# Peptides against a protein of PDB entry 2Q3Z, part 68

Target 1, 272 residues: chain A of PDB entry 2Q3Z
Amino acid sequence: YVLTQQGFIYQGSAKFIKNIPWNFGQFEDGILDICLILLDVNPKFLKNAGRDCSRRSSPVYVGRVVSGMVNCNDDQGVLLGRWDNNYGDGVSPMSWIGSVDILRRWKNHGCQRVKYGQCWVFAAVACTVLRCLGIPTRVVTNYNSAHDQNSNLLIEYFRNEFGEIQGDKSEMIWNFHCWVESWMTRPDLQPGYEGWQALDPTPQEKSEGTYCCGPVPVRAIKEGDLSTKYDAPFVFAEVNADVVDWIQQDDGSVHKSINRSLIVGLKISTKS
Target 2, 254 residues: chain A of PDB entry 2Q3Z as posed
Amino acid sequence: YVLTQQGFIYQGSAKFIKNIPWNFGQFQDGILDICLILLDVNPKFLKNAGRDCSRRSSPVYVGRVGSGMVNCNDDQGVLLGRWDNNYGDGVSPMSWIGSVDILRRWKNHGCQRVKYGQCWVFAAVACTVLRCLGIPTRVVTNYNSAHDSNLLIEYFRNSEMIWNFHCWVESWMTRPDLQPGYEGWQALDPTPQEKSEGTYCCGPVPVRAIKEGDLSTKYDAPFVFAEVNADVVDWIQKSINRSLIVGLKISTKS

## One batch from the design tools (peptide; aimed at target 1 N175 L262)

Design b2_p29_8_s1 (made by RFdiffusion4, then SolubleMPNN; from b2_p29_8, 13 letters changed)
Fold by OpenDDE base, seed 4:
Order: C-alpha cells, then structure tokens, then sequence
Structure b2_p29_8_s1 (fold): chain B 272 residues (1-272), chain A 29 residues (1-29)
C-alpha cells in the first residue's frame, strides 16, 4: 500500500464496472515537501502551530486533517469539486492520470485550489498524501453510494403521482463514490477498532464544522456501531442507507414507500 | 507499470464514453 506508486481506481456503475490507471506518485520528487506544506497551511496549524505539530504523530489526527485539506472548502485545500459538466475554466476531473500533477499545480500556484475534482480525484490525492506521510492507504469505490444529507440513514425521494422525482435532489445516490481507507490503530477508541479506517475527502457534509470525514473504523461500519468517531452515521449511510419514496397522491396526500429495488452500497477495496 | 502517455490514452478513451464520470443514478449514460 505505501510502496505502490501506480494503481487502479474503480469507476462506472455496479453493472458496468470500469477502472482507470492512476499514478499516486508518493515517492516522486518534491511530493513529500508538498504534503508538508499541506499540513502547514491547515487551519489547525494556523491557529496553533505547536499544538498541530505535536499531534502529527497521530495518524488519526493527520488523517482527519488530510481529509479536510484535500478539498478546498473552508481552507486553502487542494481541489475544487465540480459535477455540472462545465469544466472549461479548469481541468476536467476526467482528464487526470495522477496525483502528482495536481499537487504540483496546487503548490506552484501558491496553494490555490485546483480546478477540478470529483470523488476519485479527491480520494486519489488523499491516498497519495497519506502514503507520503507513512500511513498505509487504499482507494475504495462504493457503487450505488448514498449521500445522506440529514443524518437519518435514509435516502428520501419525493415523487409525484407518476413516480417522477420532485424538488431538491441533493440527497441522492451516486452511481459510484470513492474514498480512502487507511490502516491505523485507534487508541482513542475502545479496543478492537484498529485496522482499516474510512476517510472521505470529497466535500459532502461538514464534520465538526469542516468539510472532512473520518477516520471511522471499517469494523464499526460493518457492525453498525454508529457511536464511533468520526462520522460513523454518514459513512454507514453511504453503504447501507435505505431508500424511501414519498409519493404524492392525486388528493395531495403523501404515501411512504420503501424502495427495495434500489440497493445502496457495493464496496470494492483496492489491493494496491 | 503504465507510462503517462498510456495512462492518458486510457483515461481519455474512458472519459469520451462518459463511463467514468460520477453521476446520480438514473443520469448515467
């Protein structure tokens, strides 16, 4: 995990799985220095450098910082996300072949956010940074990935009488979503939660006021322990949310229906 | 291992088919 500089990222859909090659490049020239700059421009360092530096020995702390700093939300982070197919004023998320160019662009432009990323770009950059910092990390793809916006472990669709989705589609299911899993001990938790920890650098929801997610033990998600820090309910919902349809009737009444045909979550972990 | 040119070719091909874009389900090509 730490030694492999190239790998594959799984994309597409559950029915039509695709993959791309990706250059993580954690050992390329200057990349470690850029990762250190990333740490030195994070809000926690700017607020209290001594405290931030003293905590960098903790992969839990560093993982959470990196999750927040890979996106440019709320800080001088690396990537700006965009999903509207209007990428003409930047680089299309679909054009990247590695993390190195992204990180170099970020640094060379005075830590200005790089345009643009989507989930796998965020995940891949996070993977590079974490590997540079000595944290074993892999990219994970989840097909039919839920974005639970209101922390109720449900994806709720409002539908008219014809079954057409109405209103805001912010709470939704992605064809796929990528994040990272990092191997670390969890001395901050009860025994047994060491191992793979999920971290999500794609800016989806705020955690403690910052667009970051995790680390949360993969075991906790598997066992349904939603009390486990950090962000267990959100990550759990990504892979396990139930889908509910609120169907408006002709008389204006609303009927609740559980959608059993939309199965959330098919997680594939990479071995590289 | 792939060269940068090889990786770019693969990614460009997949991008052209819109098969690697993250999309809401139901909006897939």
Amino acid sequence: as target 1 above (272 residues)
Amino acid sequence: SFSDEEMQAIVNELAATKSIEQLPIGQEP
Scores: peptide ipSAE 0.586, ipTM 0.946, DockQ to the pose 0.617
OpenDDE base, seeds 1, 2, 3, 5: peptide ipSAE 0.010, 0.078, 0.013, 0.014; ipTM 0.456, 0.651, 0.377, 0.412; seed 1 fails the geometry check

Design b2_p29_8_s2 (made by RFdiffusion4, then SolubleMPNN; from b2_p29_8, 11 letters changed)
Fold by OpenDDE base, seed 3:
Structure b2_p29_8_s2 (fold): chain B 272 residues (1-272), chain A 29 residues (1-29)
Amino acid sequence: as target 1 above (272 residues)
Amino acid sequence: SFTDEEMKKIVDELAKEGVIEQLPIGEKP
C-alpha cells in the first residue's frame, strides 16, 4: 500500500461500477516536502508548534490532521469542494488524473486552495499524503453511501401518498462516496482495535469543530461499537444507515415504513 | 444495464479473481 504509486479509483453506482486510473505519486520529486508544508500550516501547528510537532509520531494524530487539511474548510487546506457543475473558474473534479498536480498547484500558489474537488479527489490526495508520510493507506469506495446529518443513524424521507419525496433532501444517499483507510495501531483505545482505520477528508460534517473525520477502527464499525473515537456513529451510518420513509396519507395520517429497497453500503477497494 | 442481482454476481466474480477486495460492512448491534 505505501509503495504503490499507480492505481484505480472506483466510481459510478452499484449498478454500474467504473474506475479511473490515478497517479498517487507519493515518491515524485518535491511531494514529501509539500506534505510536510501541509503539516506546518495546519491550525494546531499555528496555535502551538511545539505541541503539534511532538505529536507527529502518532499516526492517529497525523491521520486526523490530514483528513482536515486535505479540504480547505476551516484552514489553509488543499482542495475546495464543489458539486454544482460550475467549474469555469477552476479545474473540473473530473479532469484530475493524479494527486501530484493538485499538491504542486497548492504549494506553488502559496498554499491557496485548489479548485475543485469531489469525494474521490479528496480521498486520493489524502491517500497520497498519508502514504508519503509512511502510513499504509488505501482508497475505499462505498456505493449507496449515506450522509447522516443529525446522528440518528437513519436516512429519513418524507413522501406523499404516491411515494414522491417531499421537502428538502437534506439527508441523502450518494451514488458513491470515497474515503481512505489507513493501517495503524491504536494505543489510545482498548486492545484489539489495531488495523485498518477509516478517515474521511471530504467535508461533510464537523468533528470537534473541524471538517475532518476519523480515524475510527474498521473493526469498531463492523462490531457496532459506536463509542469508539473518532466519529464512529457517522462512519457507521455511511455504511449501515436504515432508510425510513414517512408516508403521509390523504387523511393526514403519517405512516412510518422501513425502505428495504434502498440498501445502504457496498464497500470496495482496489486489491494491492 | 445490470440488475442488482447481476451486479452482485459481477462484484463477487471480481473479488474472486482478486481484482477488488470486498470490505466488511458493519453489523448492527
Scores: peptide ipSAE 0.026, ipTM 0.520, DockQ to the pose 0.037
OpenDDE base, seeds 1, 2, 4, 5: peptide ipSAE 0.027, 0.006, 0.020, 0.006; ipTM 0.580, 0.440, 0.562, 0.417; seeds 1, 5 fail the geometry check

Design b2_p29_8_s3 (made by RFdiffusion4, then SolubleMPNN; from b2_p29_8, 11 letters changed)
Fold by OpenDDE base, seed 4:
Structure b2_p29_8_s3 (fold): chain B 272 residues (1-272), chain A 29 residues (1-29)
Amino acid sequence: as target 1 above (272 residues)
Amino acid sequence: SFTDEEMQAIRDKLAAEGVIEQLRIGEKP
C-alpha cells in the first residue's frame, strides 16, 4: 500500500465496472515537501502551529487534516470540485492521470486551488498524501453510493401520485463514489477498532464545521456502531442507506414506501 | 449488509441517542 506508486482506480457502475490507471507518485521528487506544505497551511496549524505539530504523530489526526485539505473548501486546500461538465477554465477531472501533477500545480501556483476534481481525483490525491506521510492507504470505490444530507440513513425521494420524482434531488445515489481507507490503530476508541479506517476527502458534508470525513473504523460501519467517531452515520449511509419514497396522494396524504429496487452500496477496495 | 429489520433497529437506536432524526411514518421530512 505505501510502496505502490502506480495503480488503478475503479469507476463506472455496478453493472459495468471500469478502471483507470493512476500515478500516485508518493516517492517522486518534491512530493514529500508538498505534503509537508499541505500540513503547514492547514487551518489548525495556522491557528496553533505548536499544537498541530505535536499531534502529527497521530495518524487519526493527520488523516482528518488531510481529508479536509485535499479539498479547497474552508481552507487553502488542493482541489476544487466541479460536477457540471463546465471545465473550460481549468482541467477536466477526467483528464488527470496522476496525483503528482495536481500537487505540483497546487504548490507552484502558491497553494491556489487546482481546477478541477471529482471523487476519484480527491481520493487519489488523498491516497498519495497519506502514503507519502507513511500511512498505509488504498482507494475505495463504492458503487451505488448514497449521499445522505439529513443524517437519517435514508435516501429520500418525493414522488407524486404517479410515481414521478418531484423537485430537485438533493439526496442522490452516485453511480460510483471514491474515498480512501487508511490502516491505523485507534487508541482514541475502545479496543478492537484498529485496522482500516474510512476517510473521505470529497466535500460532501461538513464534519465539525469543516468539509472533511473520518477516520471511522470500517469495522464500526460493518457492525453498525454508528456512535464511533468520526462521521460513522454518514459513511454508513454511503454503503447501507435505505431508499425511501414519499408518495403524495390526491388527498394530500403522504405514504412512506421502502424502495427495494434501489440497492445502495457495493464497495471495492483496491490493493494498490 | 443489514436486513430491513436490522436497519430499522439501528435507526431506532440512533434516534433514541439523538444521533439521527427519525421521521414518523406519514410525516414528511
Scores: peptide ipSAE 0.028, ipTM 0.529, DockQ to the pose 0.018
OpenDDE base, seeds 1, 2, 3, 5: peptide ipSAE 0.015, 0.012, 0.020, 0.005; ipTM 0.329, 0.392, 0.415, 0.379; seeds 1, 5 fail the geometry check

Design b2_p29_8_s4 (made by RFdiffusion4, then SolubleMPNN; from b2_p29_8, 14 letters changed)
Fold by OpenDDE base, seed 4:
Structure b2_p29_8_s4 (fold): chain B 272 residues (1-272), chain A 29 residues (1-29)
Amino acid sequence: as target 1 above (272 residues)
Amino acid sequence: SFSDEEMQKIVDELRKEKSIEQLPIGEKP
């Protein structure tokens, strides 16, 4: 988890699983230095360098910083996300073969955001950075991954009488989503939550005002303990949300229906 | 392990298939 420089990332769909090879490259020349630059340009360092540095001994703190800094939202982070198939002014997210080129581009262009990433790119870069910093980390793929926007643990679709989804798809289910899990102790929590912690560097929802997510114990998600920090409800929903259809009838009445055909969550953890 | 060239070839083929793009459920690439 720290020593492997090359691995696979799972993609595709639940029915048609694909994988790509990825060069994490955490030991390549200059990569550690770039990871240190990433820490030194984070908003917490810029606000109070002494306080930030004093907390870098905590993998919980560092993990949360990295999850925020891998995306360029709200800071001088590494990657700009894009999902509209318009990549002509940058690099297609599907073109990347490793984290090294991304990190080098970011640093060499004065910490300007690299165009473009999608979930696996964010996750892979975060994995590289965390490994560089000595935190055991793996990429995780979740098929039929929910994005709950209102923190109610539901994915809600509004449908007309014909079953067609109405309005902007605010809430959605991704065919797949990737994040990372890092191994750490959680002295900030009750005993028993040591082990794998989920961190999500893809900018989806703000946590305490910043596009970051986690760390949250994988055990807490598995056991349904949503009270534990950080962002347990959101991560729980990614893998366990129920899907509800609000169906408008011809008479203007609305019927609530549980959608049993859309099963959220099929998580695959990598071994490398 | 794969060389960078080998990895790029694999990724290029998968991209042509549109099999690795992250998409909302119900949307086609």
Scores: peptide ipSAE 0.346, ipTM 0.849, DockQ to the pose 0.621
OpenDDE base, seeds 1, 2, 3, 5: peptide ipSAE 0.342, 0.330, 0.338, 0.335; ipTM 0.842, 0.832, 0.837, 0.828

## One batch from the design tools (peptide; aimed at target 1 Q11 Q118)

Design b2_p30_1 (made by RFdiffusion4)
Pose (drawn by RFdiffusion4):
Structure b2_p30_1 (pose): chain A 254 residues (1-148, 151-160, 170-248, 256-272), chain P 30 residues (1-30)
Amino acid sequence: as target 2 above (254 residues)
Amino acid sequence: EEAREERREEEAANNEDYMPKSNPTPDDGP
């Protein structure tokens, strides 16, 4: 989770899982410096640099800023999202085989967002950044499935959608800032929309808090709970509707 | 009305590669 520089990002579907190899490259030349730069341009550093550097004692703080800076609403984030099959301004999300060239591109262009990312690209870059800084991190994929004239599927078909698959990262740490027993894997979601409140979204939120439905636990627990849960009910006339099943075959490299 | 229908068809075509499917194939998805 710290030292291995290549891994797998799972894509495809719940039935046909694709394992896409990836070069996280966290110890390649210039990557650590780029990561320290990423911290020094984060909005909290601009607001109070002395405090920002002091807070870097915490993997909760760093994990939040690190993942949060990958797809940042501010112009100094690492990647720009796009899902319309129109990637001519730059580079397709399906083209990358690693995080390193994106990070180098980002540094060389005044810390301007690189076009384009999709959920697995953001998660892959977040993994590289956090592994480089020493926070044990893994990329995770969750699969969702539809069964087909449903209004539910039409509403979505035609960025908090429910997708065929969605990726995020998990990082390992204690949580002295929370009630006891939430140490371990924390979910961090670098996909784009920081929307409700706060400088960043989403996480870190303990995976256990998600499983337990303890959605008052910081940070951004409802956003991560929504990626692995959806409750759908019909009233033809009360009935459970399985036209949409969310939270299947959640996967990571062994 | 016609512009609204054309906009929804274009959105469906853009989301076809990313939406969940009832019968997925090995060729689906990135």

Design b2_p30_1_s1 (made by RFdiffusion4, then SolubleMPNN; from b2_p30_1, 13 letters changed)
Fold by OpenDDE base, seed 3:
Structure b2_p30_1_s1 (fold): chain B 272 residues (1-272), chain A 30 residues (1-30)
Amino acid sequence: as target 1 above (272 residues)
Amino acid sequence: DEEEEEERKKKAEQNEPWMPKSNPTESDGP
């Protein structure tokens, strides 16, 4: 984990699993310095440097800061996300082959957001940063990954009488989504939640007012302990949400149907 | 609000089925 600079990121779909090679490059020249700059430009440092620095001994605290700072939402973070295939004013997310160039570009342009990232790019950069900071980290891919937008643990589709999806606000299932898992103790939780913690640097939902996610114990997600900080319901939904179709009938009644054809969640953890 | 517009844009970008979700469009279909 910490020592492996080269790896693979899983992509594609549950039926057609692909991977790409990725250079994490956590030991390349200047990368540790950039990771320290990332900490020194975070909103918590800017607000109170002494308090922020005193908390950097906590991998829980650092993990949460990194989750927020890998995206440029809310702060001077590393990457701007884009999904519309319009990358002409930047670099296509598909063009990146490693974290090193991204981090160097960010630093060299005065910590301006790098255009552009998607989930695996966010996850890979977070993995590099966390590894640089001595936190064992791996990239995780989840196929059929749900994005619960209303914290109800459901992916809801509204359909007309013909089964056609109505409304522009349907919740989303990603063909795949990537985040990271980091190994840490959780002295802030009850015993037994040490080990792998999920962190998601892709800006999907706000957590405590910032686009960040986790750390949440992978054990808590597996056991369905949704009370566990941070963001257990959201991460649980990514891997376990039920898909519900709300079908409007001709009489104006609405029927709830569980869509069993859409199975949410197939998590693959990297070995490195 | 610029943040609300970014969030709206992001939600729109996410919901379009033609938007390459992390699949590069090279469908090497069988």
Scores: peptide ipSAE 0.023, ipTM 0.590, DockQ to the pose 0.121
OpenDDE base, seeds 1, 2, 4, 5: peptide ipSAE 0.028, 0.024, 0.021, 0.022; ipTM 0.558, 0.578, 0.586, 0.586; seeds 1, 2 fail the geometry check

Design b2_p30_1_s2 (made by RFdiffusion4, then SolubleMPNN; from b2_p30_1, 17 letters changed)
Fold by OpenDDE base, seed 4:
Structure b2_p30_1_s2 (fold): chain B 272 residues (1-272), chain A 30 residues (1-30)
Amino acid sequence: as target 1 above (272 residues)
Amino acid sequence: DLKKLEEKLKKAEQNKSWMPKSNPTENDGP
């Protein structure tokens, strides 16, 4: 996990799995220095450098900082997300072949946000940074990944009498989503939650006022322990949300239906 | 008939080529 500089990222759909080659490049020249700069420009360091530095011995703390700093939301983070296919003022997310060029561009432009990323780009850059900092990390792809916005563990669709989805699709199911899993102890939790922890650097929801997610024990998600820090309900929903259709009838009544055709969650972890 | 609507929806969703539209959250606030 820490030593692998080249790998594959899984993409596509549950029916049509694809992969792309990716150069993580965590041992390339100057990459460690860039990862240290990333820590030194984080909002917690700028607020209280001594407190931030004293906590950098914790992979839990560092993982959460990196999750927030890989995106440029609310900070001087690395990547700006874009999904509208309008990439003319930057680099298309589909054009990246490795993390090294992204990190070098970020540093060389005075820690200005790099245009553009999507989930696999965020995950891959986070994986590079965490590996560079000595944290065993892998990229994970989840097919039919849910984005729950209201923390109710449901993806809710409003439909007219014809079955057409009405309103803004605030809640959605991604054909695939990528995040990272990092290996660490969890001395901040009850015993037995050591091991793989999910971290999501894609800016989806705010956690404690910052666009970051995790670390949360993969075990807690599997066991349904939603009380576990950090962001257990959100990560649980990504892999286990139920889909509900609210169907408006011709008489104006609304019927709740469980959509059994949409199965949320098919997680593939990269093997080292 | 809710069952017929559910079957039509299931067929329509199966036939949607889910293009990978990763849609961002709308809160790209300035």
Scores: peptide ipSAE 0.029, ipTM 0.501, DockQ to the pose 0.075
OpenDDE base, seeds 1, 2, 3, 5: peptide ipSAE 0.024, 0.024, 0.024, 0.042; ipTM 0.546, 0.515, 0.511, 0.610; seeds 1, 3, 5 fail the geometry check

Design b2_p30_1_s3 (made by RFdiffusion4, then SolubleMPNN; from b2_p30_1, 16 letters changed)
Fold by OpenDDE base, seed 1:
Structure b2_p30_1_s3 (fold): chain B 272 residues (1-272), chain A 30 residues (1-30)
Amino acid sequence: as target 1 above (272 residues)
Amino acid sequence: SLLEKLKKELQAKINESWMPKSNPTENDGP
């Protein structure tokens, strides 16, 4: 994992799996220096450098910082997300072939946000940074991933009697979503939660006031331990959320439609 | 049912896009 500089990112759908080649390039010239700059511009360092530096020995702490700093939400992070197909003032997320060019662009433009990223770009850059910092990391693709905004473990669609989606479409299902898994011990948790930890650098929900996610033990997600820090309910929902269609009638009655458990959870890890 | 049709249409829309479709977060950072 740490040694692999070239790989593939899995995309598409559960029925039509695609991959793209990706240069992680964690050992390319200047990439480690850029990763150190990323740490030195993080909000926690700017607030208290001594405290931040003292915590950089913890892969849990570093993983959480990197999850927040790969996106530019709330900080001087690397990537701006965009999903509306309007990329004329930047680079299309689909045009990237590696993390190296993104990180170099970020540094060379004075740590200005790079336009644009989507989930696999965020995940791939996070993977590069974490590998540079000595944390064994892989990109994970999950098909039919849920984005749960209200932490109810449900993706809710409200429809009128005509089947038109009513209300805020904030909750959604991705055809695929990418995040990273990092190998680390969890001395901050009960025994048995060592190993792969999920981290999601795609800005979806705020965790402790910052767009970041994890680390959360992959074991906790598999076992349904939603009490486990960080962000276990959110990551659990990404993998397991049920889709609920609500039909609102004119009388104000709401009828729950048949839960299709979307076969959520075809998880593909990048093999090194 | 209409609902089953809508579920199929939604699933089809999800499957047709090779890219995730989400709105940008309101907080695009600094």
Scores: peptide ipSAE 0.027, ipTM 0.523, DockQ to the pose 0.090
OpenDDE base, seeds 2, 3, 4, 5: peptide ipSAE 0.024, 0.024, 0.024, 0.020; ipTM 0.557, 0.574, 0.573, 0.386; seeds 2, 3, 5 fail the geometry check

Design b2_p30_1_s4 (made by RFdiffusion4, then SolubleMPNN; from b2_p30_1, 15 letters changed)
Fold by OpenDDE base, seed 2:
Structure b2_p30_1_s4 (fold): chain B 272 residues (1-272), chain A 30 residues (1-30)
Amino acid sequence: as target 1 above (272 residues)
Amino acid sequence: EKEELEKKKKLAEINEPWMPKSNPTETDGP
């Protein structure tokens, strides 16, 4: 994980798995320096440098900082997300072949946000940064990945009596989503939560006021322990949300139906 | 309220997967 500079990122759908080659490049010249700059421009450092620096020995702390700083939401982070296919004023997320060019562009332009990223780009850059900082990290792809916006562990669709979806789909299921898993101890949690921790740098939901996610023990998600820091309900929903159809009848009555045809979550860890 | 709505709109604009949204499975009606 730390030593592998090249790999594959899985994409596509559960039925049609695709992959792209990716250069993580964590040992390329100047990349470590860029990762240190990323730490030195984070909001916690700017607020209290001494406190931030004292906590950089904690992979839990660093992981959470990196999750927030890989996106440019709320800070001087690396990447601006865009999904509307309008990339003419930047680089298409699909054109990136590695993290190194992204990080170099970010630094060389005075820590200005790089246009543009999507989930795998965010995850890949986070993976590079975390590896540079000595944290064993891998990219993970989840097919049929739920985005729960209201923390109820459900993906809710409103339907008319004919089964047609009514209103804006606020909640969605991604065909795929990418995040990272990092290996660390969790001295801040009960024993047994050491190991792989999920971190999501894609700006989906705010955690403690910042667009960041995790670290949360993969074990806690597997066991359904939603009380664990950080963001266990959100990450749990990504892989285990139930799909609920709210069927509105002409009389104004609403019937709740569990949609068993939509299976959320098929996680594939990148093979190193 | 307006800032939350603008954030939700920006998030909704941000969160359209570039790959074809899995068409909601045409649940064949009953």
Scores: peptide ipSAE 0.018, ipTM 0.523, DockQ to the pose 0.107
OpenDDE base, seeds 1, 3, 4, 5: peptide ipSAE 0.021, 0.022, 0.023, 0.022; ipTM 0.504, 0.502, 0.523, 0.557; seeds 1, 3, 4, 5 fail the geometry check

Design b2_p30_2 (made by RFdiffusion4; failed a check: the pose's geometry)
Pose (drawn by RFdiffusion4):
Structure b2_p30_2 (pose): chain A 254 residues (1-148, 151-160, 170-248, 256-272), chain P 30 residues (1-30)
Amino acid sequence: as target 2 above (254 residues)
Amino acid sequence: SREETPLGKQFIDEPLFLENEDKTIFVSSV
C-alpha cells in the first residue's frame, strides 16, 4: 500500500470486470517534489500557511487535502473531469497508463488542471500522491447495475449520477479526531463536486461508518454512503424496485 | 466499456418522487 508502484484499477462491469494495470509511480524522479508543491498551493495553505504546515502532522488532514486537490473546484487542482466522449482539447481518460505524466504535466503548466479525468483517473492520481507521502492507500472500484421503461433509468440517462462503475481510494490511519474505534481504512473520493460544505470533498470517512450507516461522522459520510447504497421503492397500488442495484463487487488489488 | 455511463442519480439531501399515469417511484440514497 506504500511501496508498490504499479497496480490494478478495476473497470468494466460487475459481470465483466476489467483489470487495467496502472503505474502509480510514486517514487519516480520529481514526483515527491510535485506532491510537496501540491500541498503548498492548497487553499488552506494560502489561508494560513503556518497552520497548514503544522496540520501536516495528521494523515487525516493530509489525506483530505491530497485527495481533495486532485479534482479541486479551484483552478489549481490536478485534473478536470469530462464524460461527453469529447476529449480533443487534451487527453482521453482511457489513454493514461499511469499517474506520473499527469502530475508532471500539471506542474509544468503553472499547476493548471490537466484535461481530462474520469473517476478512475482521479482515484489513480490520489493513490500516487498519498502513497508518495507515506499514507497506505489503495484504489477501489464499485459496480452498479441496471435492469431495463423505467423512469429511474431515464432520469439518469437523459455529476452525482450513479454510474456503471465508480472509483475512489481508501487510506489507512487512526482517527483520534473521531469517537473510538474508527481507525483503519478511510474512504477518500477525489471526483469533482465539492458542493455541500467545506474546502474539500469527499472524506476521509471511515469505511466502518459507511457500513454502519453512522453518517454524522466526518468527513462527508453521506456522499460515500450514496455511492454504495440506493433505496428504491415502487408504489403501483409499496414494493422494492430492483431496476437499480448499487454497491456490487467492490474490488481492489490483492 | 471503460467509458463511464450513468445508470442513475444520487439523492442525498431529499428523496425524490417520480410519478406518471401507471405508478410512483420513490428514490433515496441516504

Design b2_p30_2_s1 (made by RFdiffusion4, then SolubleMPNN; from b2_p30_2, 13 letters changed; failed a check: the pose's geometry)
Amino acid sequence: SLQQQPLGRRFIDKPLVLENEERKILVRSV

Design b2_p30_2_s2 (made by RFdiffusion4, then SolubleMPNN; from b2_p30_2, 12 letters changed; failed a check: the pose's geometry)
Amino acid sequence: SLQQVALGKRFIEEPLILENEEKKILVRSV

Design b2_p30_2_s3 (made by RFdiffusion4, then SolubleMPNN; from b2_p30_2, 13 letters changed; failed a check: the pose's geometry)
Amino acid sequence: SLLQQALGKRFIEEPKILENEERKILVSSV

Design b2_p30_2_s4 (made by RFdiffusion4, then SolubleMPNN; from b2_p30_2, 13 letters changed; failed a check: the pose's geometry)
Amino acid sequence: SLQQEALGKRFIEEPLLLTNEERTILVRSV

Design b2_p30_3 (made by RFdiffusion4)
Pose (drawn by RFdiffusion4):
Structure b2_p30_3 (pose): chain A 254 residues (1-148, 151-160, 170-248, 256-272), chain P 30 residues (1-30)
Amino acid sequence: as target 2 above (254 residues)
Amino acid sequence: SFSTIHFNNGLEDLTLEGFESDKSYSLPDD
């Protein structure tokens, strides 16, 4: 979770899982310096640099900033999202085989966002950043499935959608800022929309808080609960509707 | 036929109403 520089990102579908190899490259030349730069351009550093550097004692603070800076609403984030099959301005999300070239591109262009990312690209870059800084991190994929004239599927078909698959990262740490018993894996979601409140979204939120439905736990627990849960009910006339099943075959490299 | 579908994922509390059709839909790729 710290030292291995290559891994797998799972894609495809719940029935046909694809394992896409990936070069996280967290110890390649210039990557650590780029990660320290990423911290020094984060908006909390601009607001109060002395405090920002002091808070870097916390993997909660750093994990939040690190993952949060990958797809940042501010112009100094690492990647720009796009899902319309129109990637001519730059580089397709399906092309990358690693996080390193993106990070180098980002540094060389005045810390401007690199076009383009999708959920697994953001997650992959977050993994590289956090593994480089020493926070044990893994990329995780969740799969969702539809069964087909449904109004539900029409509403989606035609960025908090429910996708065929969605990726995020999990990082390992204690949570002295929370009630006891939430140490361990924390979910961090670097996909784009920081929207409700706060400088960043989403996480870190303890995986246990998600499993337990304890959605008052910081940070951004409802956003991560929504990626692995959806409750759908029909009234033809009360009935459970399985036209949409969310939270299947959640996967990571062994 | 007419259908009323309620959707909740903790972020959205939606009620969708409409008649059935012969159209097919799928989830988009990410």

